# Designs tried in a protein design run: peptides against a protein of PDB entry 8HF1. Part 82

Target 1, 320 residues: chain A of PDB entry 8HF1
Amino acid sequence: NVMLYATKPTEVMVSFPHQEQVLTVTRLISAEIEKFYVSLDLMNIGVQPIRRSKSLQCLRDPSKKSFVKQLFNDFLYQMKEYGIYAASIAIISLIVEFDIKRRQAETLSVKLMHRTALTLCEKIRHLLVQKLQDMTYDDDDDNVNTEEVIMNFSTPKVQRFLMSLKVSFADKDPKDICCLVFVERRYTCKCIYGLLLNYIQSTPELRNVLTPQFMVGRNNISPDFESVLERKWQKSAIQQFRDGNANLMICSSVLEEGIDVQACNHVFILDPVKTFNMYVQSKGRARTTEAKFVLFTADKEREKTIQQIYQYRKAHNDIA

## One batch from the design tools (peptide; made by RFdiffusion4, then SolubleMPNN)

Design b2_p15_7_s3 (from b2_p15_7, 4 letters changed)
Fold by OpenDDE base, seed 5:
Structure b2_p15_7_s3 (fold): chain B 320 residues (1-320), chain A 15 residues (1-15)
Amino acid sequence: as target 1 above (320 residues)
Amino acid sequence: MIEPVKIVSPEELAK
């Protein structure tokens, strides 16, 4: 039984203060989205064809009002969990998605719905960028992508994560780094990827040290909604990470059964561990002798998180 | 024996 001698990774927990970032801009954005939902409910888009998946699960038609609301709800979640800077990146993904759907719209009513959503996203983007610029005293440096701006407009969780990366990897050889970052949601992978690109570019000690990539887990709801482009991107991202062309991978799921990723020396769990399976599989990727497994928790949830980790450790020891 | 969860600052991750 070769599994018995796997060196257990060093497991540590980083705590962060629970701050409700009550910014006027976040309240304004939330109110504009709620107002948009009222208008969206009044829109007559006609009878939407019910695409049934082969599995009898009603495929959420991406043209439906419910899907538009889901994208904005996911954006609001990211703004709350990761901060205004992360939200400024997340909104670009909504703009791209609504522009594609606007172009693909078969009816004028559906086209108008996506156009209205797109107009709201552009307004939100402007409000976010304007707020990021309020910290730049120098009118000449339109660069909202500084280390200071990123840190100040990120939640305490993201601040502690970025500090942990800087301390762990500053001035190291890129070849000695194999890092996984786990997040809960699919859309968070791309958002945190964009944030890390800007942070690494603004942080000299991480330039040419960290090369991030992201992998979105397969959409468990239906493989038919996975664009051929997304599947190609996932394969390319995994290959870059295997070849050492990327040394930090952001994932929303434990790399599905059959994605053999090399043994990692660092595993960061940015979001709360919700399942025993996620705990065991993510920890099982930290396989080097000096591997670190890093958890993040709010101070308010610290005791509950510790108890949950002890339950997972006990359950793992009872199976091993 | 279940080892205690070690709480660390970001700065202690360099060690």
Scores: peptide ipSAE 0.498, ipTM 0.928, DockQ to the pose 0.836
Fold by OpenDDE base, seed 1:
Structure b2_p15_7_s3 (fold): chain B 320 residues (1-320), chain A 15 residues (1-15)
Amino acid sequence: as target 1 above (320 residues)
Amino acid sequence: MIEPVKIVSPEELAK
C-alpha cells in the first residue's frame, strides 16, 4: 500500500557550488591510501575459509582485503562529499573498526594487515587534525570543533545543509521539530551525526533546540554483522525519536523496512536521490501541515536533478 | 500539471 499522501509537502531545492579546489592534504591522503592498496594486494593473508554461512550472505562476505578497501573507499567518498571536517570524524570509525578486526584476527598475517590499516588511519587522522588546527591558535583537539572550523572545512553541500538547519530551527521549540535527514551510505549516517553533534554544540542557537540521532537502515542481507549493540542502539534511537527525546534523525536511504517513523515536518535529502522508491518513501515522511522536503543539488547538476524530480513526480502521479 | 521545483537559498527556508 503506497500510502496516498493526502498532504503534499512543500518541495524545495537548495543549490550549492561545485567544490573545485582539492586541498593538498586530501591529495596526500588519497595517495597514501593508493600506496596502501598496492601493499595490501601484495600481502599474503592466506586462504580465508569460506564460512559456510547457510545464507546467501556467503557470497557477500567480502574478502578481508576487500572489506579493508571498502572502508577506505567509503572514507574517501566521505572526505570528497562532505569535506575534511567530516573526514576527521569518519576516520575514527575506521580506527575503531580496524582495531576490533586486529584484535579478532585469527592469523598473524590478518592481524598485521589490520595493524597496517590502523597505522594508516592514525596517520590520516593526524594529517586531518593538523589541517583543522591550522585555523586554531591552540593545539587543543577540542578547539577544532568550532562552528567556524566545521563550516570552513565542510563542502559547500554540507555548509548549505548546516545553514539550512540553523535558519530552520534556531527560533523553534524543540517539541515542534521532527526532522529527518537522509544520506545514501551507512557510514555517512554516523559521520554526519558526529558532525551535527559538534555543530549543534558549537552553535548556541541550536544547543538546546536540536537533539540528533542516527539510524542505519537494516541491511536485510546481514543481520548477523550488526552487533547486538548496534541493534540495541538503533532501537533506542528510534524510540528516542518517537518519544520526542530526539527531534532530528539521520537515516540511510536504505529504509527498505517501513520504519514506522511518525510524520515529520522537515525532511532533508543530503545526497542525490537515485531511485524513485527513495524519493517517494522519503518525501512521504514529510506529512505534517507545512512540511518541507528539502533537496540539495550541485549547480552543475541542477537541471539533471530537476528533470529527475519531474520524472519521479510524474511516475508518482501515475500510480496515485 | 507538475509544479516547478523551487530553488531556494538556506535563508528562504525560514519562511
Scores: peptide ipSAE 0.497, ipTM 0.928, DockQ to the pose 0.847
Fold by OpenDDE base, seed 3:
Structure b2_p15_7_s3 (fold): chain B 320 residues (1-320), chain A 15 residues (1-15)
Amino acid sequence: as target 1 above (320 residues)
Amino acid sequence: MIEPVKIVSPEELAK
């Protein structure tokens, strides 16, 4: 009986400086969103039928206002955690969503609410794009999607992540790459996907080497919120990754939901590991002989993160 | 014995 010693992945941690990028544009955007929340709270959109799902407490706020605030709060989080460049991509997703909701509005008051949100998103988009253009000295090159612009307007976390990808995969055979990138939030998957598409296209050493896809976890809250389009996208993305047509997959909590993903040689954890299950499941995907499991941590949180990893390792050894 | 967490630079990931 050859005990196939399951080769444990090499676990490493990349540290990054905790820089609160206090940009004037970030403060302006935050102030405009807060001003909009005050206006939104004063809007009378009528009594919305509370769809009583059995378990969720009656949220006092009309589900439609709560959804608008959720999208802007997720945007503010992405701008803070990933930077202005990532925010310029994230805002497009809000524009698309609010335009859909505006067109689907059953009442004039709800239509006006989504129109006001959309107008704010267009203002935010303009402020972000203008700030990205401030670094292009050439008046004629509207191209904000250069490697330099992406790096300069990304947080230290994202900079270290992109550098790690470039060093790990520059000029490699695409067939030898099977990479997972884990993020915490559903909306971050799409944002980081868009950022990676632009970064790969702007980086010659990664062109035709990395082909990214993204997958979002199933919202456990209601299968009814998953559009037929989202389910088709997930199925297509998984299939492309299995067939080797994509070699980098961005995931949020997908492995906790029983999605079978192949054994990978690289696993990047871009956001903090908050649960033991996430740690074990994500690390358990790094199954090749030379597999790397890469964690990212702020310098300020390094000691706390190390202690958390030791607790997870201990808990895993106690179950095995 | 729990192995210490190895801190690396991005450049050390190529090794």
Scores: peptide ipSAE 0.488, ipTM 0.926, DockQ to the pose 0.849
Fold by OpenDDE base, seed 4:
Structure b2_p15_7_s3 (fold): chain B 320 residues (1-320), chain A 15 residues (1-15)
Amino acid sequence: as target 1 above (320 residues)
Amino acid sequence: MIEPVKIVSPEELAK
C-alpha cells in the first residue's frame, strides 16, 4: 500500500515563465490541420464494419475520422505544451501510425483518408525541420539535434525540466539514479522519450549517466487491440528499469493501473497534477531518504498550484 | 502544520 511508507520526499516546485511563443510556423501548422478537418468531414468513408469486440464499449474504431482527429489534436497539444522540437518528434509517431492504418485499411475510402492524413504529416514535418534548421548554418539534418537547438525550440517548461535533469544528474553514477517522469498523456511519453534521447546524446555530462525508457498505461482499449509488439515493449521497458539497465522512466497515469514500479530517488511531475490520487501515488514512489519530488508550474498558475498542493497535503494527512 | 511549498530554481536541485 503506497500510502504506508513513512519516508516523506523533499517536495519542491520549479516555476517557469508563461511564454506563448507565437511562432509563424505553429500558426501555419494549426491552419493546415483545420483545413484538413474541413476536408475530412466532407469525406464519405461509408459504414465501417463494427467489429463487435465483446466489451459493449464501442472501442473507437481506429479507422474512424474521430481517431484521426484525436491524433492531430494530441499533436497540437504537444506542440503547444512542449515546443517545436518536441513536435518534430511527435509528428514521426503520427506518420508511423497513419502508415500502419493505411496498410490495414479494409476499404479504398479509409485508405485514402489515412493517405491524406499522412501527406499532411509529411508537410508538417518539413515545416518543423525547416524551422529547426533556421538556427544552423549547415543544411545538414543531423545538426538540428544539438543542446542549443533543443533548448531554443522547447517551451520554458521543457527548458526548466532539462536544466533540472542536467543539474540533478551531471556526472553521477548511473546505479545511484532511479528517476520517474510523469506526464498526462500516453503519446507525450514517447515524444519526451525521443527528446531526452537526443538531449542526453548532445549533453556530455549526461552521456552514459541517464538511460531513459518509457511506458504507457494500458489503454482503456481492450487488451485485444494493444499490438503484441506494444505489450512486449512495455514489459521489456519495465524489466530494464527493474534490472537497472534503464534509470529514467517516463510514464503516464500508470500508477492507477497497479504497475509496481520500484522505489525511486527522483520523481518529476512534468504536467499539472489533476487528481489527489495522482499526487499521492506519484509522491509515494519517491521513497528513498533523499528522495526529491519535483513539480513544475507556470508563473501565472503558481498561486493556484500552491493552493492545490496544500489541499492535497491536507487530504493526505487526514487519511494517514 | 502544512509546510510551505518550497519554490526552487533548477540550479538549487543539486543542493
Scores: peptide ipSAE 0.490, ipTM 0.927, DockQ to the pose 0.848

Design b2_p15_8_s1 (from b2_p15_8, 6 letters changed)
Fold by OpenDDE base, seed 1:
Parts: structure tokens; sequence; C-alpha cells
Structure b2_p15_8_s1 (fold): chain B 320 residues (1-320), chain A 15 residues (1-15)
């Protein structure tokens, strides 16, 4: 029992206005996904052979349709929570996944299902990129990766997060920075990582200061090739972060208990703290003398967030 | 054009 005599980090909150970006493009994309769900429900893909691997109750929908819907629902969540710029990155992950699943398809019907999903993703990507280009004079896809475009097409939460990084780390020595960013969902790690790479590259004050990495919680999924690559990436990312070659790590809330990550100066909680364990684990990483534990909250949820933190503090003190 | 705030304020969470 290494009682984490964690130095209490300074707990701070950043409020943001609850603005739903009511863009016509987001409505169009949502409507296209809903139309696709209707078509998907009508698709006869047959009964997939239940691989009787006894142990992993992988909630593999034997139809694989629920997995397709999950990915699009996860995308819709990212578009809503992080904005259309983040969505333009997130859709690439869906394209990659559906292309892999299309190639791995055991039946023509499943192959066609993933092809239809992929075609929709390409349409969504085009709609998103076209909308990002509305602020650019140049039709070059690389020109959408400016600080201005990223900020304008990010949600208020993400805007405040990026501004917080700029204010906290502009022109600092990279060696003095040890930052964690916690997000709720695994797919958000890759999305926010891609967003941060582009933002840092477009922001001179951060370009040589922040080196981001991401870590996704281990999939208890069978060691498929993807899971081997993900595990290699995770090990490399953690090692780079330990060696100081990376100074910002994006993590899902499912940090495996026992990933020894060094004491961090900043811990950003980009998504709501939903569990006591997430609070303790994330806060327990902010162990330097001047460590900050930064929460992002909508203005309307400010009081509820404060009360939740008080409950977690109380519960932590009652166990200590 | 979303008006960005001029500053990010870190509000301390009271003890």
Amino acid sequence: as target 1 above (320 residues)
Amino acid sequence: MVRLPDEVVYEPIPE
C-alpha cells in the first residue's frame, strides 16, 4: 500500500459557454448518418459465425452492425463535444477502420456493408473539409490546419483548452513540462492528438515547446495485428513520455492501474469527471509542488462540477 | 467567426 502522499495539486476550473455549434453541415452529416442507419438495418449481412472463443465475452455484435453504428455514434459525439475541426480528424479514423474491416470481410455482404460505411465517411470528410476551407483562400487541404481555423471550428471547451495550453506553456523549456490530458473515450485520444499536432505546428509559441503523445487504454480484445500495433504505440508513447521526448500525454480515463507515469506539473481533465476512481487516478498524477489539476466545465454545470469535486474530496479523505 | 475570449481564467476550486 504505497499511500500516495500526493502533494495536493492546485485544483482549478476553466468555465466555457455552452454553445451548441448549430452548423448546417453538422445537421446534414447527422441526417446522412441517420439515413445510413435505416439502410444498414435493411441490409441482409447474414448471421456471422460466432467464434466460440469462450473467454472473451467480446460484445461482438454477431451482425457487426452495432459496431458500425457505434463508430458513427462515437464520431457524432466527437463532432458535438469537440467541434467540426476535431470531427475532420475523427472521420479519418473511421475511414481507416472501415477500410480494414472491408478488407477483412469474410462475406460479400459484410464487405458491401463496410464499403457503404466507408463511402459515407468519405462524403462526411468532404463536407467537413469544405466547411473548414470556407475560411481559407487556398483550396489546399493543408491550409485548413491554421490556428485560426482550428480555433474557429472547435467547441468553446476545446478553444479554452487550447488557450490554456498556450497561456501555460508558451515559450517554456520543454524539459520543465510534464502534462497529462484526460479524455473520457478512447477514440478521443487520437482525435485530440491530431488536433494538438496541427495546433502546435501552427502556433509558434508552442511548436518547439510541446511534443504530444497519446495513450489508449488496453483493449482486452484478442491480440489482432491492430492491437499489437496499438500496444507497440502505447509502449513507445509511454517511453517517450518517461524519457522526456514527449511532454504532453493524452490519456483515456481507462489508464490501467499501475502505469507508472512520472509526476506531472499539469493535469487537464477535458471531459467531465464521471467517477471517483477517475478523479483519484488523474489527480494523483499531479504530484509536483506547483502541480495544477485543471477541470473544464460548462458555465451551466459549474456549480454541479464544484459539488461533485467536494464529494470526491470528502470520499478521498474518508479513505485516507 | 466565434469570438474567442481574450483570456483564460483559472478559477481556483475552493477547499
Scores: peptide ipSAE 0.479, ipTM 0.889, DockQ to the pose 0.697
Fold by OpenDDE base, seed 4:
Structure b2_p15_8_s1 (fold): chain B 320 residues (1-320), chain A 15 residues (1-15)
Amino acid sequence: as target 1 above (320 residues)
Amino acid sequence: MVRLPDEVVYEPIPE
């Protein structure tokens, strides 16, 4: 059992204050999305042609209203959990996805639905960018991608995560770094990747140290909707991490698919560990002698997090 | 300006 000989990583917790950033802009964005849902429910998109996908999985038809709502709900989650800066990156991914769906739409009604969603995304993008610019004293410096702006418009969790990267990796040799960052949702991988690119570029101590990549797990949507391009990109990202051309990998819990990733010296769990399997699989990647397994928890959930880790340790010892 | 903490505290999770 290869897991028995793995050096136990040092398990550490980073606490952060639970601040609901009740910004006027976040309330306005939420209200605009709710208003859009009312309008979306009134849209007649007609009977969608049943594409007989052979797989018994209820293929979430990407043209359905429910799928549009899911993307905006995932955006609202990212804005709440990671902050306004992360939301400004996340909204671009929605714009790209809705534009693809608009072009692929077989009916005028579906094209109009995706156009209305795009118009809302552009309005949200403008509101977010305007709010990021409110802190730039220089009207001429459109650069919202500074360390200061990123930190001020990130949640306390993300602030602690970024500080943890800086403290852990400042001025280190890139070859000595093998870092995994686990997030709950596939869409968060790309959002945190974009945030990290900007943060690393704005942080001199990290600019030549960290090279991030992300891995999106297989879409539970049939392989037919996963573009050949996305699959090629995923394989390339994994290969770059294996070759040491990337030293930080952002991934969702999809490591269940037997992706043999190297032994890592740092594993960051950015989102709550919801399952025993996620705990064992993520911890099982921290296999170096000085490996760190870092959890982020709200202060109010600190005790609950500790008790959950004790339960997972006990369950792991009962199976080993 | 959000008051950033001066340091990140890593709390060991007791064995």
Scores: peptide ipSAE 0.468, ipTM 0.888, DockQ to the pose 0.679
Fold by OpenDDE base, seed 5:
Structure b2_p15_8_s1 (fold): chain B 320 residues (1-320), chain A 15 residues (1-15)
Amino acid sequence: as target 1 above (320 residues)
Amino acid sequence: MVRLPDEVVYEPIPE
């Protein structure tokens, strides 16, 4: 039983103040998305031909409206949980997805729906980028990717996470680092990956230290829409992390699917641990002698987080 | 958002 002899990682918590984003731009974006949902509900997309594709999932919403709403709801979540800077990266993923869906549209009505969604995403991107530029005093430096812009437009959670990386890994040998970052949602993996690339590039102490990769779960992609590119990218990212060419892996609940990754010395849980399985699987990757298991919690949720970890520890000890 | 101080406190979760 390899689980029984796993060295218990040091479990630590990083608290952050709860700060609501009272920004006019976030309210404007939310209102534009809500207005778009009303318009989307009124769109007659017609009876989609029942694709006799054996995937039961394609049969659930022939209108594809639910998928469009899901992507915008996931974007709104990322903007709330990670900040405006993260949202400026997240919106690019929506633009790419809606452009693909627009090109793959079998009907003019579906093509128009995805075009309208894409137009809204471009408007949102412009609003976000303008807001990031408002802090750059130098009109000439279009570089919204500075440490200051990243930190000032990130949530307290993301600020504490980035600072935890800086403090933990500044000027270290890249070979001594094997780090996992767990997030709840698959789309957050890409968002935090893009944020980390920009942060590492803006932080001299990390530029040659951290090489991030990300991994997204298979479970929510209809197998028919898992692009050959996404599957190749996942295999490449895992292999780079196994070969030590990447030393930080951002992942969602994918590691529950039995993807064997190396024993890590750092495991960061950026989002709340919602399940016992997530706790056991993520903690079970921190197997080195000096391994750290780092939880991020809002100050208001600190006690609840501690109690939840005690319950998970108890349940884990009862199974072991 | 308000930028936090460049300090990180790692609080050990007691056993």
Scores: peptide ipSAE 0.530, ipTM 0.949, DockQ to the pose 0.833
Fold by OpenDDE base, seed 3:
Order: structure tokens, then sequence, then C-alpha cells
Structure b2_p15_8_s1 (fold): chain B 320 residues (1-320), chain A 15 residues (1-15)
């Protein structure tokens, strides 16, 4: 019953041009991943044991090959949706994951598979960093983390998101800020977190204003596969956000699990709202006076986005 | 060189 008196947030939209800037480097990376998939399909890694989880949904433990392909497909998605700069951060997460899997490999064939994936990730990292350095005179890795490099190698969506943060929060009191950023995919939370850390550090007006954190959704597939470290990180990140030690939280489906977060004054939806549940739950966090609910849309999808929001508003009013 | 817009406009979604 307490939901009835929540002030409705102001729903706003930020449009961006749908420019698929297909850079030569992105084509090269995609071609190298496709060549790797052909090689991966030819690898004999033996029959993997089917882990029977006690829940009757025999979710076939994705073959170790399927998991490798999933990580590279998620990387390709992040490179397309967020740009080359975000991809340079995302590839580090793949390197860490494949190195862990290589060390945990029970067979020589599986160890070799993860080693080959790791070698490809290092090649991709080099290609991305080299492309970021094309704008810098000095070969110093620290010089690629400037506001100018971040903005030039980000997609129009990410550029407008970063500009929206600057316009909304420049020189404000950190205590007056409670911001949520919603993304679709689990791995995007870490990627956008790393991008925001570098952007905030390079932007004087935000450096002492925004303190970001991220929450990764629970693995719906198996809570037993969540590392103790990931569970500790989630609890710590939520607590820091509740205590005001962090004022910007990047999350995916975490709020769908009923995690209680404080009333926020800004909610950014960086990716398209695909479900009614996501709409209601994300909007339901913008509860302060003058709270803003900000959607990002491509210009070509503006009308479709507006119609989808009208359908969700109607469905919400029919349940209320 | 991506030409950034000078300003970010928040367009209200009509009721």
Amino acid sequence: as target 1 above (320 residues)
Amino acid sequence: MVRLPDEVVYEPIPE
C-alpha cells in the first residue's frame, strides 16, 4: 500500500543519431573472432559432465565452448553498442575470466582452448589500445583515458549519456545526488563502471561529485556458480550506496530481485526498455521530488519508444 | 571527428 503516494517522476527522452560507424578495427576484430569460432568448433575437448542441478530445469550446463562463444558475443555486442573505448575495458574482463578458466581446467584440451581464447583477447586488446593511441602523441597508456579520447571513441548513445551526467551533476553537492543507471546485460555493468571511473577522473566538474558503484544481477542459472567474491562485492556495493559513500549505481536485473535501494532523484535507462517489469521497477525507484526518469533512444526508434512507453503506462494504470 | 551536439536536450515524453 505505500506505493500509492509516490510522486510520479518526470519521464524524459534523449535522442541520438543511429550512426553505425563501422571502423576498420571493428571489422578486423569481428573477422578474427569468426576465424576463432571455426577453429573452436574443430577442437576436441571431450564430453563434458552434465551437472544435474536439483531444480527440474535441466539447463544443460552450457558446453565449455558455448560459454567461450557467449563471452565473445557479449564483447562484440558491447563494442557495437558502447564503442571502442568501452570495448577496451570489456576485453580486460574476458582476459581475467579466460585466465581463471585456464587455471581451473581439468584437462589439457580444455586448458588449450582457454589459452587460445586468451591469446585472441590479448590481440584484440592490442588492436583496441593502438586505435585509441592514434589520437595521442605520446605512447603512454595513461594518455588514452582523457575526456576527448573517451568521447571520440564512444557511440552517440554513450556520448549523450556522459554529457547528460555532466549537465545534470556538474558542481553539485554529492549528498544531493542519488542516481541509478540501468543496463540490459550483466557484463555491461562492469564495462560502464570502468568507463565512468575514467570519465569522472578526467572531468574536473565531476571528479569530487560522482562516486560510482555497480551491481551485477544474480546468476539466475545457478546461485552456486556465483563466486563468494561476487556476493561480497554486491553486498558491499549496496551498503556503500545506502550509506551515501556511492551516489551513482550501475545495475542490470538486480532490482527485479527486490533489492531495496533508497529513493533516487535520477534514473537513467541506457539500454532499451524490453519488459513491462523493467519499466515499472526502474521508474518506481525515481521517488524524490522532481525525480527524472531518462530514456535513451535512437532517432529512428523515437516513435516506437514513445508508443512502447504509452503501452507500459496504460498497463500500469490498469493494475493500479 | 564526431560532431557532438553543443547541448543535451531532455525531451518530455507526452502524457
Scores: peptide ipSAE 0.469, ipTM 0.886, DockQ to the pose 0.708

Design b2_p15_8_s2 (from b2_p15_8, 7 letters changed)
Fold by OpenDDE base, seed 4:
Structure b2_p15_8_s2 (fold): chain B 320 residues (1-320), chain A 15 residues (1-15)
Amino acid sequence: as target 1 above (320 residues)
Amino acid sequence: MVRLPDEVVYEEIPE
C-alpha cells in the first residue's frame, strides 16, 4: 500500500479562542435572511416543467427555493466560521450565481425570485463593506483589503491560519513550498481563495512567495450542472499546481475522487476532520521528510480533537 | 481592534 511507505508527517495542533462575538451586523444579516425565507416560502413560482434528466439523483425541489436557501445557508456558515471579511467575498459569489439564475429563468416568477435574492445579497454586501470601512478613515474600497482589516474581521481560526502561513512561508523560495489547505465545503474554497489573494497581496513577506489556487470538488449533483467552464478551470488549477505555477492549493474532499497531487510539505486542515477517510487522505499528502500536518481547534474542543486524532492513528495502524 | 497574539503556538500532538 503506497500510503504505508510515506514518511509520517509531524502532526501539529493550533488552538484558538472560541469567541461567540455576535456582532450587531451579523445579527442584522441573519434577521434579513430569515425574513427573506418567510417571503420566499410565500412566493408562488408555479409548476416548473419537469425536465426529466435521468441523472437527477437529487430531486431538486421543483420550486428551486431549496437551492436559494442552500446558498444563503452556506453564506451564513462562512460568515460564522471565517468572519465578516470572508463573508464580504462569499456574498459576491452569491450575487454572481443569482444573476446567472435570473438570466436563465424560464418563467417570470422564477426570474423575480432570483431578483429578490440578488437584491438581498446587494444589501448584505453593503452592510458588510460598511462594517469593514468602520476601521478605515477613507471611504476607499481598496482600503478594506489591508492585512489589518483582514485580521480584525476574521475569526480567531482564520487569524491563526493566516499567521501560520506567514510564520511558515515568509521570505521562502516559492519552489520549496507545496501546500494543501483542506476545507469542508466547496463554496469555502472560493471564499478562502479570495481572502488569501488579498492577504498575500497586502503582506510583503508573502507577495512573491505564495501563489494560491483552488479546486472545487465535483458537484454531487448531476455533472450536467458543472459548467464546461468549471471543469476547464479545475483542470487548469490542478495543472498549475503540478507545474509549480501554484504552490498553495485550497481543496475540499476532492482527494476522495482519486486526484493525484504531488507530495506536499504542508497540509493545513482549516475545518474539523469529520471522517477517518478525510484524515488518511489529507495526511497521506504530507509525504516529505519535514512535512507538517496542521490542525486548527477551538480551545474548548482541544481535548476532543486530540482524542479523535489518537482514534484515527489507532484505526490507521489496525489497517496497515 | 482585535488583540492579535504575538506568536502562533504550534503544539505537537504526541505519538
Scores: peptide ipSAE 0.461, ipTM 0.878, DockQ to the pose 0.710
Fold by OpenDDE base, seed 3:
Structure b2_p15_8_s2 (fold): chain B 320 residues (1-320), chain A 15 residues (1-15)
Amino acid sequence: as target 1 above (320 residues)
Amino acid sequence: MVRLPDEVVYEEIPE
């Protein structure tokens, strides 16, 4: 009966202005991706081997084209939700993925498709880096990783998140920190990890305080497609967090699968809580006496978010 | 130039 005395975390909300930062560069990038989709639909890549997934509906779009569109749609989402600085990190992951797929291509047509996608990613990377450099006097790529550049080219949500980390953890003992950051999407974990590495390095009060890691959810579709390297990396990241060699962990759905992580003093929910299970599992990790459960909400969605939390609290009390 | 707020306000969600 040891489960009874879990101290309830303090549930706190951080509001941010809903500003659609429609930069000219984001419009240009979106237009280039839409032009690429038109060209991609015209590409003949031949008959792809039908994976025996029981749903007959996946028959029309070659799984390889659908995957390319999914990666660019995830990139567009990250650029919108986290800003152009986060997008400059996210695009590197697309470049790596399309280069791997280009090398693994069994046909010339598939190789050319991935090469065209890679060329677009390099153009997008150049447009993003050029925009980040507008605030720097020197054309040096290293000068874009300052606290000022990161903050100015991040969304209001990400700005509030970074400020909350600075206020919560500045000049603290690393051993007293056990922080979880929850995000919705698999690719967001790696993007926010890269952003946090650069932010922590540029912020003297955090440089020797926060050591981030990330965990990516298991591929629900097929564990066979998870590289042996990804599985080894996940086990290593979890072990580093358990051993206290990392004190901030970025997670997606990994903790919903019952991965036992130590009791945390801070849990940040960077993306909207969409499910009761996500609410219970994430909140259930904030177990220390002064634990905080921090939600980020747009000002316009504040009332809706509060009502959703009340519904989840009620549903949790009805099961307990 | 995005005007950053000077402070992050934590609002406790009432019980």
Scores: peptide ipSAE 0.440, ipTM 0.863, DockQ to the pose 0.710
Fold by OpenDDE base, seed 5:
Structure b2_p15_8_s2 (fold): chain B 320 residues (1-320), chain A 15 residues (1-15)
Amino acid sequence: as target 1 above (320 residues)
Amino acid sequence: MVRLPDEVVYEEIPE
């Protein structure tokens, strides 16, 4: 009943050209990861004693090789979907994770595996940073975090998203802004958060206007392995957004977990809407007067996106 | 140099 009287947000679509950034550095990085997978498959990580600890995760991959591959596959996805600049931030998260796993390794073979993965991440980081520096004419200014570098090394989707933020929020009162940014993947939240911090700092019109935070979904697989730090960060980020100390929140499918977030003026869907539930939940947060619900779509997928939104609107009206 | 588009085109999705 309360949903029936909510003013429907204005649904807006932003199209972007599908440019495959076929950079030599991207091909080199992909080839180095593929070579690493071949080496990883040949690594005799002896039968790890099945830790009888009740966590379902330890039961699924005793070799821990699939987890290493998952992190690199998520990195490759971020590099493809968001660009080289976003990848330079994403790789730092892999470095941190593999350093933790290396220190926590119970066997020399697992320690060596995580060390080899870490060495590859450091090489990838160097290749990415070197490529970002190719645009800085001044050898002395190591500042790869300029608006120009961010925009040139971002995908057309991310470029349009950043431009949309600038147009929507330039020189506005921070108190009038309540913005959600939805992404598909958990790891993308932190990557886009780091990108936004650098973009806001490089963009005078957004300095002191936008204060971003991010929410990471609870890992349903093992709440016991959620670092005390991740849980503290999640609680702090949600509280800052509720208190108005943050006015832009990046979130994944986490809003499905019943996190009570206030009514927002702007909802950006950076990744494709794949489920009806995601559509209803994200749109259902855009409840203020003049609320905007902004979708990003490739030009080639424009018609398919429109048809999918019409199907979701129809299904939503049939339930309401 | 990726030519940045000059403007963001917003298209309202019709009802």
Scores: peptide ipSAE 0.464, ipTM 0.877, DockQ to the pose 0.713
Fold by OpenDDE base, seed 2:
Parts: sequence; C-alpha cells; structure tokens
Structure b2_p15_8_s2 (fold): chain B 320 residues (1-320), chain A 15 residues (1-15)
Amino acid sequence: as target 1 above (320 residues)
Amino acid sequence: MVRLPDEVVYEEIPE
C-alpha cells in the first residue's frame, strides 16, 4: 500500500443564486416536447424482429421510443441546468443523432418517427436561436457567439463557472494548466464542450490559453457502429490531453472507470457531488501542490453541500 | 440585461 500522500487540494466553494428563470421560450419548448410525447405514444412503429432471438416473434422495440424520449429529457435537463445558450448547442447533438438514426432506419415507420423527432429539433433550434438573437442587432447567426450572449443566456451556475475559468486562467501559460471539469450526465460533456469552445473563442484572455476536450462515458449497451466512433473519439481526446494539446478535459463518470489522466492542478465539479466515490476520485485527480478542487453550489444548498463534504472527508479519513 | 457579478467569490471549505 503506497499511500501516496497526495497533496490535499484546497477545497473551494463557489455559490450562485438559485434562479429558476422560467422564460416563455423554455415553457414553449417544454410544451412542444410534451405534445410530441403524446404523438410518439400513438405512433405505431411496427414490430421489429429481434435479430438475437431464434423466435420470429416480432416484438415492438420499446427501446427506440424510449431512446427518443431519453434524448429529449436530457435536452430538457440541459436547458434547465445550463440555460438557453447551452440548449442551443445541445439541440444540434439531437439533430445529428436523429438524422443518423433516420438514415439507419430499417422500416418506414421508424424512419418517420426519427423524421418527426428531427422536425421538432429544428423547430426548437429556431426558437432558441431567435431568443439568442434578441440581444443582437444583426440577424447574422455568427453574432450569437459573443461573451455577452453566452453569459446572459447561461444559468447562474454556468456564469460562475465561466467567470471562474477567466479568473483562474486569464493570460496564463497553457502548459501550466491541467484542468478537469466534472459533469453528471454524458450528454452534458459535449454541450459544455461546445459552450466552452465558443466562450474561449469570444474571450481574448482565454483564446490561446485554454484548449478544451471532452470524454463521454462508455455506453455498456450494444457495440453498434456509434460505439466504435465514440471509442475512437475518446482515445483521441485522452491522447490530446496527455500530450498537452488539450489542457481542459470535460468528463462524466468516465474517470470512475479508471481512465489514467495526468495530475491536475484544477478540478471543477460543475454538478452536485452525489456519491462518495465521485468525491474521492475527482478530488484524487487534483494532485499538484497548489491544486484546487472547486465545487459549485446554489446559495440555498450551501449548508447542505458543506455538511456533505464534511461527511465525505470523515469517511475518507476512516478508510485511509 | 442580467447583472453579472464583478467577481467570483471563492469560499474555502474549512477543515
């Protein structure tokens, strides 16, 4: 047992106001998704032969409708937790996914289901972009990617996160930065990655300082062609981070699976720490002498977060 | 116009 006395990182909290900003556009989008779910439940996607069963029993593949609902539920979560700007990026990922599934559809009914989902995503994208343009005088799509638009259409949590990056890394040498950003959900990694790319590009102090990458957890589900592309992307992303070509890595539960990453000087926990394992593993990546472990908490949950960290510290000391 | 705070307040979690 080499108890590597890992230098204990400084544990820091960043509080943010809990604003449930229920914007009219977010209500409209939620209502359109709910209306779509009613329509989706009425769709007869037909009976598909389960390729693996010797029985010619055509079962309804409930997994296809369930997957469509999962993607929209994850989108609704991202819109709520990260804001309208993050949602405008998240919806593009749904568009790509549904277009792939539409092309891969073996039946006309499944093809139509994915087409209907795609049409809804295009409508949602239009509503989001139109709302982002309310701050721009010019109808040019390129003007929605300003620091001001990103900040104004992000949740207080994301605003504080972006400000924390700016304060922590403005005008630093990229080689001195090794940053991890933990998020709870797989789809959030790509959404926050896209947001960070646009934010960094719009922020001169960060443009040549931060190079983000993202890692998506392995879906233990079927080795479909998508899983091979995702695995190739993960290998490339981790290699870029190891080589120092990327200095900020956005990850979910991927690091829980024992992915070896370098010792980091900053670890940001963007979402609530839900498990002791997540706490120990994420904190255990902050190994430099001046390493920071940064938690984001709503003001109303500040006390609960502190008490949870004390419980995790106690539990960690009892096993060490 | 969302009033952005001027700075990020870091609160160290005491031991």
Scores: peptide ipSAE 0.448, ipTM 0.871, DockQ to the pose 0.694

